# Peptides against a protein of PDB entry 5OOQ, part 134

Target 1, 227 residues: chain A of PDB entry 5OOQ
Amino acid sequence: YREDVRQVVTHPANALSFLQPGRLVEISVNGKDNYGWGAVVDFAKRINKRNPSAVYTDHESYIVNVVVNTMYIDSPVNLLKPFNPTLPEGIRPAEEGEKSICAVIPITLDSIKSIGNLRLYMPKDIRASGQKETVGKSLREVNRRFPDGIPVLDPVKNMKIEDEDFLKLMKKIDVLNTKLSSNPLTNSMRLEELYGKYSRKHDLHEDMKQLKRKISESQAVIQLDDL

## One batch from the design tools (peptide; made by RFdiffusion4, then SolubleMPNN)

Design b2_p22_1_s2 (from b2_p22_1, 7 letters changed)
Fold by OpenDDE base, seed 3:
Structure b2_p22_1_s2 (fold): chain B 227 residues (1-227), chain A 22 residues (1-22)
Amino acid sequence: as target 1 above (227 residues)
Amino acid sequence: SELEEWYKKSQELLDKQLEELE
């Protein structure tokens, strides 16, 4: 059920409007490489220049650049290519006892485990010397302030996902969490239906959300300059 | 602190964005 929710939340129609610069996201690459919470730099639609006819799934159709502070120090970060989510061999988070560094990595929407309800002020040029480390320090501070975990955006209250099937899914999850129902609920069929609905409405909703995002980003920049 | 002010402004920005979605 959590995966079902994640699929809906991370769908472009829902997620992109919340992937502003500085947005905190919890990152898991390929279901095994957990980088923890990182900060969004930017995102772009995935384009294959070599194969313009390449078709990606909705969750793989966008590349999100994120700053993480958990990259293994000996990872070949110099081999990272912007907007290439296929990470080189050896790119991984630090394990316990290993040293970590800050890095900007490109990920797909499918690699987002959660979207936080916090944003960091991002440097104008994250590639400038020392800037990613500054973000890394901020990430550590946030984690310190939220020892019980960074608050996650509420899909309904915050993200305003109002799809009836999704709401039913959420209700079922709540019922299960409260142990009011012992019956296993099959939500797989509903997830497929939801996915189908989002895919069909994707283009229009995405365009609207992208526009809203651009407006919000512009306003954010103005506010930062006044600081 | 500068960081606290930053967090506050960040939250305000978030709130504004959320309101625009409503």
Scores: peptide ipSAE 0.064, ipTM 0.693, DockQ to the pose 0.134; fails the geometry check
Fold by OpenDDE base, seed 4:
Structure b2_p22_1_s2 (fold): chain B 227 residues (1-227), chain A 22 residues (1-22)
Amino acid sequence: as target 1 above (227 residues)
Amino acid sequence: SELEEWYKKSQELLDKQLEELE
């Protein structure tokens, strides 16, 4: 059931409006490399210059740049290419006992485990010297204040996902312990139908990107002192 | 509580942003 929710939440039609600069997201690359909570820098539609006709799935059609503070210190971060989600070999989070550093990594929507209900202040130039480390300090402070986990956006109350099948899924999750049933409630056919509905909003998010940025800049950001 | 106040502020900011995007 959790994966079913994740698929709907991370669909471009739902997720992109909540990927403002500074938005906290929980990151798992390829389902195995867990970077923990990071902060969104920006996002863009995925473009393959070598193959303009390339077709990506909805969850792979956008690239999100995120700051993480859990990158293994000896990872070849110099080989990272902006907006290339195919990470070089050796790029991984630090394991227990290993030292970590801050890095900006490009990920797909499919690498988002959850979207947090918190936004951090972001520097104008995150790639300038010392800026990533500043965000890293903020991430550590947030984790300190939320030892039981950072609050996640509610898909219904916050994200306003109102599809009937999705609402039924959410109700069932509230009643049933996820340990009792690991089987998806929504079959592949239902998910495809849901995605069909969401795909109509895909182009709207691109058109509204500038508006969202302006709104984000004009709105107050929750500060660490308020936590 | 401090957390409750944070949730309130967070919800208010989110609601405002969502309203402006409608």
Scores: peptide ipSAE 0.035, ipTM 0.645, DockQ to the pose 0.031
Fold by OpenDDE base, seed 2:
Structure b2_p22_1_s2 (fold): chain B 227 residues (1-227), chain A 22 residues (1-22)
Amino acid sequence: as target 1 above (227 residues)
Amino acid sequence: SELEEWYKKSQELLDKQLEELE
């Protein structure tokens, strides 16, 4: 059920407008490498230079660059390739007892576990010396301030996802969470169906255009405020 | 330093957002 919500939230039609620079996102790569909360640098549509005709799923169609402060110190970060979400072997978060460093990693939308309701003030040049570490320090501060977890964007209240099928999905999830349902399995199947219906209603191409516009507008406003 | 100033601005932004969430 949580996964169903995640699929909707991280769909480009919903997520991209909230992936402004500095947006906090919780990162899990390949369902196993948990980097914790990172900060969005930017994102771009995924382009395969070798195969321009490559078609990606909605959740794999964008690359999000994120700063993490949990990269294992001995990870081969020098092998990271810009705009390549297929991370080299050995790129992983630090385990308990290991030292970590800050790094910028490219991820797909599918690697976003949650989108936070907070943004960091991001430096203009994250690649400049010391900038990633500064962001890392800010991330630590955020985690310190939110010991019970960083607040997550509410899909309805914050993200304004008002699709009827999604709302029904959310309602059903609530019912399941309260154990009011006598048949959880049936309800789960229905939730998947509802998500499917929601997803099919979206034209990715048109949505992307609209999102790009909204993002540009949002960035402009932020820049004005930062000036 | 530029880094310190950035960090300060970042903290200010965080503080502002936190206040808005309360």
Scores: peptide ipSAE 0.098, ipTM 0.746, DockQ to the pose 0.688
Fold by OpenDDE base, seed 1:
Structure b2_p22_1_s2 (fold): chain B 227 residues (1-227), chain A 22 residues (1-22)
Amino acid sequence: as target 1 above (227 residues)
Amino acid sequence: SELEEWYKKSQELLDKQLEELE
């Protein structure tokens, strides 16, 4: 169901109006390269110069340029081509223990995991020296300010998606979430999380939060199979 | 709102960063 929601949210008919410069988006390329939250620079209709008659799926028909601050430092960023979502070999996020740099990467709508309800102020010329790094610093600050996660656009309340089938899907998800919240294990984790918030043990609180997420995700998957 | 305050701070932060780059 989460993927179904993502497909609707990232469809051009819904997403493009929210891809203003500075819009925060969570990026996952090819389902494996997670860059985290980046900031939209611009977008354009995908054009194949070699084959003008090429037909792309809706989710691949646009290219979005985004600033990320998680690019592996030794990635061949000089080989990146504007508006070419086929990334060169070696373009990847930094792994644990690796250093990262800021980069502008072209992605498809299909590489958007979520659209944030926040925008950064974007420089007029992102390609000017130091400007990408400025955005990178802003991204770090945003992540610092939102340790529980950057707020995601509500598909119904914010994006005004009114498709009947989609609304039905959202209702089902809501019901599922209600069931999940009533699960004793989930409730126990919430209690521990609450206790952690009142405790001076910040590290323990974070661990409990992570565990809660894991449990919730696992239970959600199980319940989705039952629907 | 929290969002409005964030936008304001985001602008301020960017302005500060730009000044540091000059």
Scores: peptide ipSAE 0.082, ipTM 0.693, DockQ to the pose 0.078

Design b2_p22_1_s3 (from b2_p22_1, 9 letters changed)
Fold by OpenDDE base, seed 3:
Structure b2_p22_1_s3 (fold): chain B 227 residues (1-227), chain A 22 residues (1-22)
Amino acid sequence: as target 1 above (227 residues)
Amino acid sequence: SELEEWLKKSRELLDEQLKEME
């Protein structure tokens, strides 16, 4: 069920409006490389210049650049290419006992585990010397302030996802969490239906963007000086 | 401070989310 929710939340029609600079996102690449919480730099639609006819899934159709502070120190970060989500071999988070560094990595929406209800004020030029480290320090401070975890955007209350099937899914999850008797829900079927609906909505993303932006503007922003 | 107040609210939100998961 959690994965089903994640699929809906990270769909472009829902997620992009909340991927402003500084937005905190929890990152898991390829289902194995957990970088923890990072900060969004920017995003762009994925374009393959070598193959303009390339078709990507909705969750792979955008590239999000994020600052992480958990990159393994000996990772070949110099081989990272902006807007190329295919990470070079050796790019991985630091394990326990290993040293980490700050890096900007390009990820797909599918690599977002959670979208946080928090934004950092980002430097104007994140590529400038020392700027990534500043963001890294801020990330550490945020994690320190939230030992129980960084608040995640509520899909319904914050993101205003109002699809009926999604709401039913959420209700089912709530019922299960409370250990109340409920009928089984065929989530796989519902997920496909939701995906289809959101895929159609994606075509109208620009129209929806303004509305969702107003919602996201209410999200708190932490200034670097306040950390 | 405004930040502290927000952090408090954020924690409250998290707590609410956690309760929903219990």
Scores: peptide ipSAE 0.024, ipTM 0.576, DockQ to the pose 0.059
Fold by OpenDDE base, seed 2:
Structure b2_p22_1_s3 (fold): chain B 227 residues (1-227), chain A 22 residues (1-22)
Amino acid sequence: as target 1 above (227 residues)
Amino acid sequence: SELEEWLKKSRELLDEQLKEME
């Protein structure tokens, strides 16, 4: 059921307008590689140079570049390809006891577990020497300040998703969370149907991209260490 | 507190974003 909410939240029609530079996002790649909270650098529509006619699912149709501070130190980060979400073998988060470094990785929307209600100050050139580490320091500070977890955007209260179909979806999820149904799988399928209806009704991918740029330009940047 | 102030600013930023989307 959390997955159902995640699907809605991370849909381009909803997520893209909140993926401004510095936006905190919780990252899980391939359902197993948890990088924790990272900071958005930028995003772009996914383009397949080898197959321009390739069609991606909504959640795989955009590439989000994120700074993480949990990359395993001996990961082959030099093999990372910009805007290629298929990460090279060996790219992984540090495990317990291992050292980590900061890195920029390209991910799909499907790799976002949560979108945070916080933005970090992002340097103009994240690729410049030391800049990723600065962001990494800020990420550590954020985690320190929020020991109970970084606040997540509320789909309704914060993201202002008030579509009727979405509200029905959320209501169903809430009901299922409060009581066990005799047919949980059937109910899950129904939730998927509701999500589908919502998704089909709202195709705002390109508009959201434009809005992201506008927001990025107009919004004040919060520098964590100055707050 | 510093935390409260930071949260306030973060919420303000969100509000500004929402206004720009209207």
Scores: peptide ipSAE 0.028, ipTM 0.623, DockQ to the pose 0.040
Fold by OpenDDE base, seed 4:
Structure b2_p22_1_s3 (fold): chain B 227 residues (1-227), chain A 22 residues (1-22)
Amino acid sequence: as target 1 above (227 residues)
Amino acid sequence: SELEEWLKKSRELLDEQLKEME
């Protein structure tokens, strides 16, 4: 059931309004490369200039740029292309005993394991020399403060996902007292219908979510000015 | 330093967010 929840949470209709600069996200690329918690820089709709007719799934239709502090030091980071989520060979997180560096990587929504309920203060120009390392230091501090894990956004209370089928899913998870089920609802007709609804309402939801994002960003800026 | 000031602001922002979550 955890994967079912993740699919709903990371859908553009739900996730984009919470991907403000500095938002903490837990990153797993292609389900194998775990970078841990990173910070959102920005996001954009995925455009293929070489093939304008390319159709992407909802979860692959946006690119999110994130700062991570767990990149393997010998990874070919110079080959990274902004807004290209197809990562070059050799781009991977550091393993135990290996040294890591900070990097900005482009990921799809499908590579988001969870969205945190915290935002970092982000430099205005993250690509300037030394700025990503500053964010990396902040990420280390956050991880130090939350040894048991960074708090995750509540899909219902925080993200306001109010679909009845989703609420039923959440209730089932609570009853089972486990986020993992041997029989996920991903293959259920109801879940497919839910995704269908999100797909059909994507444009309207995107507009609303963008507005909510702007409001949240404005509030964050005000808070920073008070510091 | 500029870095120290940035880190301070970042920590303060986090502290404020945590208080709002309580």
Scores: peptide ipSAE 0.045, ipTM 0.664, DockQ to the pose 0.488
Fold by OpenDDE base, seed 1:
Structure b2_p22_1_s3 (fold): chain B 227 residues (1-227), chain A 22 residues (1-22)
Amino acid sequence: as target 1 above (227 residues)
Amino acid sequence: SELEEWLKKSRELLDEQLKEME
């Protein structure tokens, strides 16, 4: 069900009006390369110069340029072509222990995991020296400020999606979430989160964090099965 | 404080944009 929601949210009819410069979006390319939260530069309708008659799906019909601060430092960023979502080989996010840099990458709407309820102030010329790094710094600060995650736009309250089938889907999800919230694992996770936030003891906090992760993983499996 | 102010402005900007769409 989460994927169904994502499909509706990222559809051009819904998403484009929220892809203003500076809009935060969570990015996953090809279902494997997670760049985390980035900032929208601009977007354009996808045009195939080689094949003008090419027909794209709705989610592939637009290209969004986004600034990310998680690009692997040794990625061939010089080979990136604006408005070409087919990324060169080697373009990937940094893994644990690797250094990252800021880059502007072109993505499709299908690569958007979430649309954030926040916009950054974008420089006038993002291509100017140092401007991407400024945005990168801002992204880091936002992530620091929201350790529990950047707030996501509410599809109904914020995006005003009023499709009947979608509303039914959302209601179903709410019901399922309510059931899941009554699950002992969910309760345990909330308890651990609460204790972790209030714990002054580092050792206890770490133990709680580990337990929370384990519980969260178990809950995630359940959610994936139901949603 | 600077970050908080920046975030506030960013949210205000979003709210303005949302109102324009309504």
Scores: peptide ipSAE 0.062, ipTM 0.660, DockQ to the pose 0.169

Design b2_p22_2_s1 (from b2_p22_2 with E2L K9L E15V D21E V22L)
Fold by OpenDDE base, seed 1:
Structure b2_p22_2_s1 (fold): chain B 227 residues (1-227), chain A 22 residues (1-22)
Amino acid sequence: as target 1 above (227 residues)
Amino acid sequence: ELLPVYELLEDGSEVVAFYIEL
């Protein structure tokens, strides 16, 4: 169901009005290249000059330029073409232990995992010397301030998505989340977390807590996969 | 330099959530 929500949220009819300069978006390219949170520079309707009659899917019909601070340092960023979402070979996020740099990359709406409720200050000329790095520093600071993750726009409260089927989807997700939260194993784990601190049998309670956590996590993963 | 970070509210308005010092 998470993918279904993403499809609705990132549809042009819903997403474009929230892609102002500086808007934070979480980026995943080709389903594997996770750049993390970036900042929107601008967007434009995708135009194929060679084939003006080309028809793109809704989620591929716009190009969003975003600043990321996770680009692999040895990526051939000089080969990036403005408003061309087909990224050159070697353009990828830095892996663990690798150094990263700031870059502006063109992506499609389909590459947006989530839209944040925060917007950075975006320089007027992002291509000027040092400007991408300024945004990169801002991104680092925001990530530092939100260790549990940057807040995501609420599709209903913030984005005002009123589609009946979407609302039904959201209700289903809510029901599933409620079931997850009401799961005896989850509740027991929380109870053990609370009472384990006061129990004379601390070791036993800790073991039970760990076991309950593992079981609960396994169940949660199964449920999340259904979402 | 202090740069604002804006938060979008439910009414569609934006407020400065915090400032970043660079």
Scores: peptide ipSAE 0.718, ipTM 0.964, DockQ to the pose 0.820
Fold by OpenDDE base, seed 5:
Structure b2_p22_2_s1 (fold): chain B 227 residues (1-227), chain A 22 residues (1-22)
Amino acid sequence: as target 1 above (227 residues)
Amino acid sequence: ELLPVYELLEDGSEVVAFYIEL
């Protein structure tokens, strides 16, 4: 269900009006290169100068320039071409233990995992000396303030997506999330009641609690995979 | 330097959620 939501949210008809300069977006290029949260610089309609007749999907028809602070330091950032989302070889996020730098990268809408509820102050000239780094520092601070994750735009309340099929999808997700959040607690409470009634041996009680917890966790994981 | 971070509200308006000190 997450991918279904993402497809709707990142469609040009819905996303573009929320991609103002400074808008936080979570970035994954080609489904593997996770840059984390970045900040939108601008966007433009994708134009292929070499092949003007090129047809792009809706999610590939716009180029979004974003500031990221997770670029691998030895990436060939000088080879980046404005408004060309086909990134040169070697352009990638820093891995654990590697140093990162700030960079502006062109991405498609399909590379946006989430659109954040927050928008940073975006300098007018992001390519001026030190400006990318300023945005990078801001990104770090926001991430620090939201250890559980940056709040995502509500597709219905914020983005005003009112498509009937989408609303049905969101309702299903809400029901599943409620069940997922309640199941561990409900199962634990029920187990405690059952164990209090039937188990007089402390060791057996603890073993049963652990087993039920494992079962509940396993069920929760399965439900998460269905989302 | 204090930089604002804006939050989008349900009515489509934006407010300053907090400031970042750099």
Scores: peptide ipSAE 0.714, ipTM 0.963, DockQ to the pose 0.805
Fold by OpenDDE base, seed 4:
Structure b2_p22_2_s1 (fold): chain B 227 residues (1-227), chain A 22 residues (1-22)
Amino acid sequence: as target 1 above (227 residues)
Amino acid sequence: ELLPVYELLEDGSEVVAFYIEL
């Protein structure tokens, strides 16, 4: 059930407009490497310079750079390349008892477990000395304030996903905690239909959200001056 | 330094949820 919702939420048509710098996202790479909550730096369309004709799935067609504070300290972070989601061997989160460091990692949308309703202040130059650590400290503070977990964006109320099939899915999950279909393939097909509908509205919806965000950011700056 | 953390509301606006002191 949750995976079906995740597929819709993390589809480019829905997710990209909420991946502003500083947006908190919960990260799981390859379904096993859980980095916890990180903060979005930026994102871009995935381009393969070596194979320009490469076709990616929707969830792999964008690369999101995120700051995490849970990288294993002995991971070969020097081998990380921006916008290359194929992570070098040894790149992993710290396990219990291991020390961690802050790092910027490139991930696909498929590696986003959830999108938070919170957004951190993101430095303009995250690669400058000490900036990643600042974000890391902010992440630690947020995690401290939300011991039960960081609030997740509401797909309907916040993300404005209004597709009828999706709404039916959400209702069934909420009421019955069951999938629309017992057949995983059927559920997958339904999700694909949803993707096609939202893809056409993505650009306009994103523009509107960006405008609202800019207004809110300006208001926030004013409030800071009053402190 | 006080850094804002923004919360997205249902109307699409953002508000400062809280400040982090670093």
Scores: peptide ipSAE 0.715, ipTM 0.964, DockQ to the pose 0.670
Fold by OpenDDE base, seed 2:
Formats: sequence, structure tokens, C-alpha cells
Structure b2_p22_2_s1 (fold): chain B 227 residues (1-227), chain A 22 residues (1-22)
Amino acid sequence: as target 1 above (227 residues)
Amino acid sequence: ELLPVYELLEDGSEVVAFYIEL
């Protein structure tokens, strides 16, 4: 059930509006590299310049840049390419006993395990000297203050996901937790229905964004003509 | 330096939950 919830929460139609600079997110890359909680720098729609016709899944269609403080110290961070979520070999979190450093890594929405209800102060220029380390210190302090874990956004109360099927899913999860039982809904018809609904919502949002851009462009042209 | 940590409320607004001293 956790994965089912994660799929809905991390869908662009739901997640993007909560990925402001400084937003805390829990990061797992390729289902194995757990970086823990990081802080969002920014995000952008994924564009393949070499293959403009490339089609990505919804969860792979955006790149989120995040500050982590758990990067292995000897990781080849210099090989990181901005907005390239395919991380170079050797980029990994520090293991037990290893030293870590702060780094900005590009991830996809699919690499987000959870979205926190807390947001750090994010420096305007994270690439400036010492800024990543400042965020790293902040992350450490937050983790220290929340030994039981950083609070996660409530999908319903915070994210306002009001889909009836999703609400039913959440209710089922609560019932199962109460009964100390689990039964994943992976590949359930309801999950597919939810995915479809959110995909459509995302498409509408993109259409609206395009329309707003066209309107803005037209207004700008009119203003130039009036000069 | 005191840095704010913001908490998102149910009404969609944000408040300073606490400050971090660095």
C-alpha cells in the first residue's frame, strides 16, 4: 500500500506544487541508494536534447535537483551533469563508517520516497561557496530534532488529494494498520484508475500553462507595439 | 545566523515552525 500511495503522491499532478525550494524530500535512487532526507533546489521538465521525441513516464518526466548531505566523500561528484538523472557510476550514499559530503543531485520524481511537510530556507545561489554545506547543516539539525522521522505531508489534508478512490485507499490502509495486517494493492484496478485521473489532470495543467504563456506573449507584443 | 524552517498548514499557508542556528 505504501508504494500505491507513493505513486499517487509523486505524480507530477500532485507533487510539483509542493516542490518549492527547500522542501524536504526523502530520496531513494534506483530503489537501492538511500540518501535520506534532502532539500529541493528546483525542478524542470525533462528534455532530451539529443532525442526530442523521447517519451518519459509521468514519474520520469521531471528532474528535481536536491541537496543531500549523505553523498559518499569519494563519489565522482564532478561527473554529475545538471538535469541528468542518470547518475554516473560511483555516485552513491555513504555507507556505515564512511564519510559523507553535501552534493546537489538530479533525481526523478520516481526517486522520491516521501515529501515532508517542512521546508528549509534555501539560498538563492546554492552553487555559491559554502551554501550546500549550510543546507547540509540545516538537514542535520532537522534530523536531530525529529528522531522519530521528519513529518510527511498528509496526502489529503496537506496535498488536497480528494479523489474518492484515493480516499478509499487511505481508509483501507488505516483499517489494515489497525488490524496489524498488510495487503498491497499493486496492479490493482483502483491504482490504474487513479493513475489515469492524475495523468489527465497533469495534461490539463500543461495545457493551461501553454495557454497562459501564449497570452503573456501576445500581451508583450502588444506592449512593444504601443512603445 | 538564524534560518527559518517552514511548516505547511492545512489551509495551504506556511508558518515558521522553528529556527535553526548555524
Scores: peptide ipSAE 0.716, ipTM 0.964, DockQ to the pose 0.686

